# Peptides against a protein of PDB entry 8BZL, part 101

Target 1, 228 residues: chain A of PDB entry 8BZL
Amino acid sequence: SYDRAITVFSPDGHLFQVEYAQEAVKKGSTAVGVRGRDIVVLGVEKKSVAKLQDERTVRKICALDDNVCMAFAGLTADARIVINRARVECQSHRLTVEDPVTVEYITRYIASLKQRYTQSNGRRPFGISALIVGFDFDGTPRLYQTDPSGTYHAWKANAIGRGAKSVREFLEKNYTDEAIETDDLTIKLVIKALLEVVQSGGKNIELAVMRRDQSLKILNPEEIEKYV
Target 2, 242 residues: chain B of PDB entry 8BZL
Amino acid sequence: SRRYDSRTTIFSPEGRLYQVEYAMEAIGHAGTCLGILANDGVLLAAERRNIHKLLDEVFFSEKIYKLNEDMACSVAGITSDANVLTNELRLIAQRYLLQYQEPIPCEQLVTALCDIKQAYTQFGGKRPFGVSLLYIGWDKHYGFQLYQSDPSGNYGGWKATCIGNNSAAAVSMLKQDYKEGEMTLKSALALAIKVLNKTMDVSKLSAEKVEIATLTRENGKTVIRVLKQKEVEQLIKKHEEE

## One batch from the design tools (peptide; made by RFdiffusion4, then SolubleMPNN)

Design b1_p14_5_s1 (from b1_p14_5, 6 letters changed)
Fold by OpenDDE base, seed 5:
Structure b1_p14_5_s1 (fold): chain B 228 residues (1-228), chain C 242 residues (1-242), chain A 14 residues (1-14)
Amino acid sequence: as target 1 above (228 residues)
Amino acid sequence: as target 2 above (242 residues)
Amino acid sequence: SLFASREEMRKLAA
């Protein structure tokens, strides 16, 4: 009988498979999220897309619904599974509850999914952390983070992936009410934070902006360069 | 044999469930949670470890969860496991209310969750929940109640108890200072601060690092409240003056 | 003992 228990406790109380999944996240491209007053912003480090790869296929920022988007760090294939399930849940919620999901609701759904993969037979943890941003139906901007364990918390700003420590340190110093007073300042804060770890400026940054009552906007490189 | 340590649902030759013991070890590293039963109420006091500047203002306690109008719990251990269990507690309580048109008795809610915990120790391909819980509540059958449950699905009622880091030392202190039959909520709050001050791995106890909830009865209704930071500061100050 | 039995809890509720 193959030992089907993939995620078990160590003698000292650690879940090694969860910890190793967190190490997989740390190897991922850096992502940053910031909640402004009336805006949420996600920024991701662009991996050097091979010149022959279609840029459409390498999106690290994905819409889950019209009011929610997600960035992730870690295993892209694992992320696809989570994103697809989250999208189905968002659609199902609209059909059954007749309202879009709250950002907390869909975060909790994703977190619960991740947790189940840490406690289910024959399943390994997801090797991803996610930043989930959006607007609740009342117009409140939200930012959540999830990790491979299925924990989640609400944040004003956060970062995940390889450069997360440096980006987080920058945000801890520079995130103020003044720094997020306007949409443009909030965008600038995200770009500056990501530039702590991304070389070669705006060309290597993917940036997504969601404003209140507006659709997700992916900024082009030229738009990003205007903030630098 | 290390083989028994790596499997979730088998006994060792000595009759031990090592995965349950290892889950309990994980809880021993979690922040301290206290529960104290008084004549006029019950309280939970928990260590707050996650103080991050970038965290959104947590309107809700990090470690204390309202389950229904008559019950709350505190958790020690894996946060994600705790979230699953607290959600399940809420669902169980709601289903009971819908079925019987009355609130679930405190012990029945605790037992229902403990059956789930036990199942995760017995059925193949599941690991134990790395979580212990303290439950506070009121019902018409037993009045104010305090329960503790562990990863095995075992539970018990308590006058005072502790889970998480330095729990053994905390329980010893509670045994020394708990006055049976004479415990007021006010004295229980003071005792909670005293015990936390000695059991938390901090040089000085601060209000930002402590969450306290009280459960009382007012005008025939249960009132669950989380103490404000200022109230906790006053309790700490009072303790420092004694 | 800090343990509260069902019997003890019933006595406190009475």
Scores: peptide ipSAE 0.034, ipTM 0.502, DockQ to the pose 0.010
Fold by OpenDDE base, seed 2:
Structure b1_p14_5_s1 (fold): chain B 228 residues (1-228), chain C 242 residues (1-242), chain A 14 residues (1-14)
Amino acid sequence: as target 1 above (228 residues)
Amino acid sequence: as target 2 above (242 residues)
Amino acid sequence: SLFASREEMRKLAA
């Protein structure tokens, strides 16, 4: 019998390959997403970039479209496949519907893609969770999270990866209307949340900000240090 | 457990892809390949292990492959897998050129192959490629570039890196001696010889056991040149005198 | 809860 990557139910009703893919996510670098009033912020733990590595090629936050960006935890190569497909879908939607995707739409697309890889014979699940943030056409900020199973939910704030538990606990305590009252406060909240698990301060944080009707901005280390 | 070792690439209970890890382990036993980015060029240096006197064709380069006019790569791992991947790289580059009437950007070629590698880690009935690659190239977008890719389909850009046998030690040496912003191709060549001399499993470094290729720009054209044995001998001699 | 309910999302869009 050809050994195939098959996601099947256990006797206890578990999809082991999905659960194991979730374990791969838990080994990934921590990512945080926060929805503010008129801003969405993604933060990612920088792995110690090898001294000789080009930082450009190690980015964990990427644009899917002008109004949507994504961070992920887990297998980088898997993430690239998902990102590429999502980008194609965003462009296709613009061509066919003549409007950009909603954040929910593209999240659902990604979730459906992931789900298919949990049910298709001869495929393994994607070893990634994603935080997807952006603005709908009406200017509403959105944050979604999806996991290897293909489930997705909307969040005010969330975290994925190895430090996710600690970061979520921090966010549960500190996410208030006052804490997100301004764009700067929202950014500070993300940084503080990441600092729960990231050593050596702002140098080990990648931070991206998207404001209403603005493109994704990746903050440089100097900009991040202003919020620390 | 043994169950995850023998099957197509699936997740272990710990979230590991053992077949990918084992492919990487296999690469660790392959000949050493170095890549170094300089201000005025980029180079590959590779260990030549199979020197058979009875080989009828003196292959000028066993481990360094020209991909197109602007890119070359070196390979560590399974030779048959390497041949498949290098041919695929050439095909991708040619198709792009035909479609867009311009050379494929370096990173796009690397990512195209990495997507293939990734697919072989995700789809049933496939095994990972037992190959890591170093890519050198020039394009109008980023100039001189050095990339590394592994069996997982992951890749990264580098100023200097190493794959194959003793790669960790080589990378450590490169980190110590690589001078950012001050690296000339001449200095990079010297550094390559220095690192290979320490990392190759040989008592004495000889020109017959080393392949070196340089990629430079001359008169607005990319020039990929494999160094002659005499040139490599001179580099080794210079290193021994220092 | 950090969960954004559909009702909360509607209120933000209004």
Scores: peptide ipSAE 0.035, ipTM 0.600, DockQ to the pose 0.044
Fold by OpenDDE base, seed 1:
Structure b1_p14_5_s1 (fold): chain B 228 residues (1-228), chain C 242 residues (1-242), chain A 14 residues (1-14)
Amino acid sequence: as target 1 above (228 residues)
Amino acid sequence: as target 2 above (242 residues)
Amino acid sequence: SLFASREEMRKLAA
């Protein structure tokens, strides 16, 4: 029955549904993540919220736990499913292991979830990539990326979505130890990176900051403008 | 391109879900539904297309459904799909109430249904729901709220929005005339009539072709009221006089 | 490279 979504190999060894899911990610709003010394920063391109839309409902950065947050590019509804499952896993881990998840652990969980959807009969891949940032219990800042295939890697900095190439090129040139020497400099780096692809300046950026032993803070537009 | 058009839950080479897009296209041919958030309430206004004199039950609300004491919705799209989804909304709300002994927050109800919609876009052997919904509600967390959801499982909160036929034009008009922070329910009703008059392909807007529901707070209780035909007639008359 | 190798990540944790 052709009505079942089956991710199968092409004759040349490609998983077309995974590749096509990656194309869905490329159409998504740009997200950037940067790991500083004692800070992790996520920035997302804020689509011009329709004047009549509630900004609260258009968030692309979310907490998975107190020590982990995630930004995504691609299908928003798909992301919601992943986020919800990740949150449940974070809570389950706290109950069973009596410690919060490591950023790697939750990334691996998300990656495994995505991978299963690439291999399960009657399921399509998730049309999302994610940047997952946070702190391990030892205070180490972490940044991971996942894609629709379920692959994941650790990064110093990375970007996903439509402007990812330009943002990555900027980060490759400008990510230095000096550029992340302070929390403020790290935040500035993220903003500058996003400004490579965002046309209307700081008003179209959502920025989230997590410092060591602190909760996720979403910066307001005024706070963002201070770094511009 | 055609190979991906018939399968319910596959990506196109361009990363598109054609079945979801086609479901949205189908909704574009449905009767218009509007939602407007005011400072003192929220409303739904919907086009009534099926005026059959032989229908025994004057469906006072063909397109507007009460979900619980604090929420209502309107639907654009396939009626059968709408019935399934509205029933599910009611069940979710009831289960939550039973479990937590408080009404479900508006956004949580919306997201719960959106997760169902999303699942029908991701699991093989299922087609997307051919339905968009507008939700109006009140809760203690955010007060009066208006949400829109589509077949993809995406949703958003709105001050004003439209689904169904001529929705893009309606949204444009709403953007022009919606006064942020100054919208009263009275002004919202007038705006709804104005927009419907322009978006409905009718020579004259009549009260029989328009359903309006308001959600307000009175004495610390939510009141959901469907306007009587006479009230709608008065609104139309006022609009024609302006 | 913006890539953080496992070795680099271990050094940061130390």
Scores: peptide ipSAE 0.033, ipTM 0.629, DockQ to the pose 0.048

Design b1_p14_5_s1 (from b1_p14_5, 6 letters changed)
Fold by OpenDDE base, seed 4:
Structure b1_p14_5_s1 (fold): chain B 228 residues (1-228), chain C 242 residues (1-242), chain A 14 residues (1-14)
Amino acid sequence: as target 1 above (228 residues)
Amino acid sequence: as target 2 above (242 residues)
Amino acid sequence: SLFASREEMRKLAA
């Protein structure tokens, strides 16, 4: 019946609704994540904000908890649902286990949520990929990526969205131990990677940094321009 | 591809949600709704299309709804869908008030409804709501606020925006004339009339065809007021004299 | 805001 969204296998073994959700992600603004030695950095392409739009409401980087941040590409409304559920889980974990979530734990939770929406009758997949960064309680920086299928992997660096291919190619060439030797170099790497796909300099980049034992910091445009 | 048009909201091969896009198209044919944020208040202005002489003068705005003491909204799109959503907004606001003994923050109310809208785009057996909303409100966190939401469950905060018929042209005019930091409620009202006069598909702007509500703060309380027809007539007259 | 503070998140989750 056409009344229910069903993600089913094709004769060739494809889950078309998942693949099509991945196409929705590719239309999203580019996001990049890089794991440094003692820092994790998220960068996002700012879509041209309409002159009369409040920039506060157009954020693509969000905190899930004090030690975990997420950027996404794809459907903003879908992302909000995932973010809210992840935040609830992070708080629940703190209450029940008395420790913050590991970055892997919350990534697995999000991935499992996405996977269920690919298998459940009457549901469509989430049209988002996410870069999830943060620090585990032992101070280890982590970067994970998850897609509409509910797969997840750990990365040193990765990108999602419309410019992801070009950004990944750049990162594959330029991600070295030397390039991430310092926090500033790591930030510079993210900015340079985004500039491969962003035409206008620091004004069209949103950048968030989380250092070891520090809270999430959103860089202002002036701070970003120092690295350009 | 047209093959995905009649099904429950699913992704096209290109990653598009056609049912959401079609809902947005339907809203483009609805009566114009405008919102403007000022330093000392926020307003909604809406086109009245259904002026039936036989309708009892419903003192209530057809398109502007009070949500609680601190918030109001206007709607563009399917009236029945709008009624459901505005009722849900009121219920959400009431539940919050009962739970926390304080009014719900404006963005939280908007977000709660947007999550419902999103759900109607993701779950089978449901269609998107064919409604966009403008929200005006005041809270202690951000002061006066203006939000817009669409059928997808996306929302944003705005200084000025428009939904419905000729919204793109209206937004263009607002961008030209909106002065950031210098906008008074009085100037916002004048701007609203100016934009509506140019964007409404009417030969002559009349007070009977326009609903305007203002949200202000007086003595530490929010005041939501629908302008009387005479007040709107005065605004129109003033615009014609300029 | 997607950058809701922890306090704001608690208020939203409650």
Scores: peptide ipSAE 0.025, ipTM 0.618, DockQ to the pose 0.023

Design b1_p14_5_s2 (from b1_p14_5, 6 letters changed)
Fold by OpenDDE base, seed 2:
Structure b1_p14_5_s2 (fold): chain B 228 residues (1-228), chain C 242 residues (1-242), chain A 14 residues (1-14)
Amino acid sequence: as target 1 above (228 residues)
Amino acid sequence: as target 2 above (242 residues)
Amino acid sequence: SLFASREELRELAA
């Protein structure tokens, strides 16, 4: 019998392959997402980029569409597959519905994709969690998280990856209406949250900002240092 | 542990893909391949291990493959897997050219293959490819480029890198000696010889055991050239005199 | 809780 990647229930009702995929996520670089009033911010821990590596190819924050971006924790190659499919869906939606996707719609699409890979014989789960942020057409900022199981939820703020527990604890304490009153304060909150787990300050942080009716902006190290 | 060693690529309890890790381990035993990006070109240098005097065809390049007019690659790992992947790269590049009437961008070709590699780590009835690749190329978008990909389907762009045997040591040497912004192709060739001399499991570096290819731009065209043995000998001699 | 309930999301959309 050919050994197949099969996600099956254990005798006690666990889907071990999903749980193990979640362990792969926990080994990933930390990512943080925060929804502000009129801004969404993603921050990611930069792995020590090898001196000779092109930083362009190590980006962990990517646009899915003009109004949606995603950060992930876990297997980079798995993430690329998800990102590509999500991008295709975003474009397809624009062509068929004549409007951009809502953040919830594309999150649900990604979640459904992940779920199928937990139920299909001959496939393993995706070893990634994702933070998906953006703006709906009505200008509402949104933040969603999805995990290897295909579950998804809306968040005010959340974190994934190896430092997620510490970052979430920080966010639970410090996320207030006052802390997100301005765009700058929201950015500062994300940076402070990441600094709970990232060593050596702003040099090891990748930060992306999306404002209402604006494209995704990746902050350069100098811009990040202004908030530290 | 053994249960995850013998089966299709699945997650271990610790969230590891052992089949991918084992494929990477296999690559670590393969001949050394180096890539170095310069201001005026990019090069691949690869160890030639099998020198059989009885081979009828002097394959000018055992480990370096021309993919199209603008790209080449070197391979570390299972030869049969390498042949499949290099052929696929050529096919992807040709299909793109036919469809769009322009050469495929370098990174797009790399990612297309990486998606294939990734699929072989996720779908049942498949094993990972036991191959890492270095890609050199030129396109109008980014100019000269160097990429590395592994069995997981992960890839990265590099100024200099190494795969295969003693790759970690080679990378350390490259980090020490690579001068960003000042690297000429001539200097890159010298650096390649220096690194290979220290990382190859040979008592003395010889031209018969080294393959080198350069990618340059001449008169608005990409030129991929495999160095002749005499040219490699001269590079080795120069290194020994320094 | 950092969780955004459906009710909270509706209020933000209103």
Scores: peptide ipSAE 0.032, ipTM 0.614, DockQ to the pose 0.046
Fold by OpenDDE base, seed 1:
Structure b1_p14_5_s2 (fold): chain B 228 residues (1-228), chain C 242 residues (1-242), chain A 14 residues (1-14)
Amino acid sequence: as target 1 above (228 residues)
Amino acid sequence: as target 2 above (242 residues)
Amino acid sequence: SLFASREELRELAA
């Protein structure tokens, strides 16, 4: 039955549905993540919230647990499913292991989930990439990226979505030890990186900061403007 | 491109879900539904297309459904799909109430349904629901709320929005006339009539072709009321006099 | 490179 979504190999060895899901990600709003010394920062391109839309409902950065947050690019509804499952896993881990998840652990969980959807009969891949940041219990800041295939890697800095190439190029040039020497400098780096692709300045940026032993903080527009 | 048009849950080479897009297109041909959030309430206004004199039951609300004591919705799209989704909304709300002994928060109900919608876009052998919904509600967390959801499982909170036929034009009009922070339910009703008059392909707006429901708070209780035809007539008359 | 190798990650954890 041709009505079942099957991710299969092409004759040349491609998983077209995965590649096409990656194209969906490329159409998504840009997200950037940077790992500092004692801080992790996520920034997302804020689509011009329609004047009549509640900004609360257009968040692209979310907490998975107290020590982990995630930004995504691609299909918002798909992301919600992944986020919900990740949150459940974080809670389950706390109950069973009596410790919070490591950033790597939850990334691997998400990656495995995505991978299963690339191999399961009757399922399409998730049309999302994610930047997952946080702190391990030892206080080490982490940044991971996942894609629709279920691959994941650790990064110092990375970007996903429509402007990812330009943002990555900027980060490759400007990510230095000096550039992340302080929390403020790290935040500035993220903002500057996003400004490479965001047209209307700081008003169109959502920024989240997680410091060591602190909860996720979403910066307000006024706070963002201080770094511009 | 055509190869991807017929399959329910596959990405196109461009990363598009054509079945979801086609479902949205189908909704564009449905009767217009408006939602407007005011400071003192929230309303739904919907086009009534099926006025059959031979219908035994004057459907007072063909397109507006009460979900629980604190929420209602309107639907644009396939009626059968709408019935399934509205029933599911009611069940979700009831299960939550039974489990937690408090009404489900508005956004949680919306997201629960949106997760179902999303699943129908991701699992093979299923087609997307050909339905968009507007939700109005009140809860203790955010007060009066208006949400919109589409076949993809996306949703958003709105101050004012429109689904169905001529929705883009309606949204444009709402953007122009919606006064943030100053919107009363009375002004919202007037705005709803104004927008419907322009978006409905009718020579004259009549009360028989418009359903309006309001959600307000009275004495610490939510009141959901469908306006009587006479009340709608008065609103139309006032608009014609302005 | 913005890539964090396993070795780099180990050094950060140390």
Scores: peptide ipSAE 0.037, ipTM 0.626, DockQ to the pose 0.048
Fold by OpenDDE base, seed 5:
Structure b1_p14_5_s2 (fold): chain B 228 residues (1-228), chain C 242 residues (1-242), chain A 14 residues (1-14)
Amino acid sequence: as target 1 above (228 residues)
Amino acid sequence: as target 2 above (242 residues)
Amino acid sequence: SLFASREELRELAA
């Protein structure tokens, strides 16, 4: 009988598979999220897309619904599973509740999914952390983070992945009410934060912006360069 | 044999469930949570460890959860496991209310969750929840109540108890200072601060690192409130002056 | 003992 218990406690109370999944996240491309006053911004480090790869297939920022988007760090294949389930839940919620999900709701859904994979037979944890941003129906901007364990918290700003420590340190120093006073300043803050770890400037940054009552906008490299 | 340590639902040759014991070990490293039963109320006091500048303003306590109008709980252990269990508690309470048109008795809610915890120790392919809980509540059957549950699904009623880091030392202090039949909520709050000051791994107790909730009865209704930072500061100051 | 039995809880409620 293959030992089906993948995630078990160590004698000292650690869940090693969860910790190892967190290590997988640390190897992922850096992602940053910032909540402004009336804007949410996600930025991701672009991996050198092989010249022959279609840029459309390497999106690290994904819409979950019209009012919610997600960036992730870690295993891309694991992320696809989470994203797909989250999208289905967002659609289901609209059909059953007749309102879009709150950012907290969909975050909790994703967190619960991750947690189940830490406590289910024959399942390993998801090797991903996620930054989930969007607007609630009342127009409040939200930012949440989840990790492989299924924990989640609300943030003003946060970062995940390889460069997360440096980016977070930058945000802790520079996130102020003044720094997010306008949409443009908020975008600039995200770009500056990501430039702490990204080489070669704006060409290696993917940036997504969601404003109140507006659809997700992915900025092109030229638009990003205007903020640098 | 280490083989028994890696399987969730089997006994060792000595009759021990090592995965449950290891889950309890995980809880021992969590922030301290206290519960104290008084004549005129119950309280939970918990260590707040996550103080991050970039956290969004948490309107809700990090470690204290309202379950329904008459009950709250505090958690020690794995946060994600705690979130699952607290959600389940809320669902159980709601289903009972809908079915019986009255609030679930405190012990019944605790027992229902403990059955779930126990199942995760007995059924194959599941690990124990790495969480202990303190429950405070009021019901018409037993009045003010304090319960503790662990990963095994065991629970008990308490006059005062502690879970998490340095829980053994805290319980010893509570045994020394708890006055049976004479405990007011005011004295219980003072006792909570005294115990936390000694059990938390901090040089100085600060209000930012402590969450306190009280459950009282006012005009025939249960009132659950989280103390404001200023109120906690006053309690700490009072303790420092004694 | 800081343990409260069902009987003790009933006495406190009375």
Scores: peptide ipSAE 0.036, ipTM 0.500, DockQ to the pose 0.010

Design b1_p14_5_s2 (from b1_p14_5, 6 letters changed)
Fold by OpenDDE base, seed 4:
Structure b1_p14_5_s2 (fold): chain B 228 residues (1-228), chain C 242 residues (1-242), chain A 14 residues (1-14)
Amino acid sequence: as target 1 above (228 residues)
Amino acid sequence: as target 2 above (242 residues)
Amino acid sequence: SLFASREELRELAA
């Protein structure tokens, strides 16, 4: 019996546990991120909340710091571990460096954490991808994506989870400078992108916006319906 | 694929954690535990399966555990695992109290344990805990609360929920009869009896087979009370008369 | 569908 989880190379050079973790991500609810000119927007597919479930405890968009937010697809419990570590790092950075983290910095931290879990004996990869958005101290909006392997890249727009392919195809066609010219248009783009994979309108979408020099705002269903 | 079921918790080719799924399957065969949130309190109701006449009347609920002055939990699954987790909950709560001189918020306690559960699904040489928990509590932030956690380390807040045997049927009944905003503890108790009577794999519901605990606020203090057998009998009788 | 369905359990495990 294998007492320890080992991520090893196949003869063909594949890290199967990482690939399988990516399959776990593909089963997750869809998340989308878009970088606008002066706004970053995260949208997630709401799973049908059980009638008796408290919606407060079903959050897929989390603040890492005042200037950084994260959405994820995949294993919720794994995500919580990553979020907690990222939050600690953000606070530590503020204390030691006396400045908030850049979006790239915290993304790199998360990516490095994930990578270590792909190489360390006795650990399995994290079964999550993340979209990390925010503003650097200079006011530049940023969007990063990271996957179970610990890779990360900067994006203008991206999607993760079960509907990611369809959403990406939509974004590739519709992401233009004109489409993100205003904050409202950027929000509309995210909603339209999610509607490609979400059957029921604004009721099944969670949307978060962060504008330059503003805190994260979660839109209520009524606000979302204005864009549908 | 069955090839991954006997190994340390690793991903299948389809991205599944079979050891976690199997732990959840085991919980489905455990005794029923139910939680209901009311406006003026929260309750846990649990099935007693091991009624041995020779067991000294353990005054303590077999399935309901006091965690601190403001929280209790019920368990479905492996008893030994449950004992370890409930002890850990108590330790976490105590450490927090010592550090901050305030009781730990309910969700923070739940989250702390869920992080432990998650770790047992991610690190080699460990198996998932074969336990789901229902948590009831009160804190100054959110008032009365009900949470459910599973072997994966996932958790959620609920107005009413059920774990263990026939949990799906129980939940369906709760969805039908739970009145949001109008639920009193009295009505919640009646609902608990109604659901248990229909979902427990017993011919006749008896007070000896049911444990009920309530969490209320009296004079600015949390009161956790396990109902006496006579009180449960009265609830059952009232249900039979309706 | 509440947590009690096998599919929901799978979703929780996923």
Scores: peptide ipSAE 0.021, ipTM 0.607, DockQ to the pose 0.027; fails the geometry check

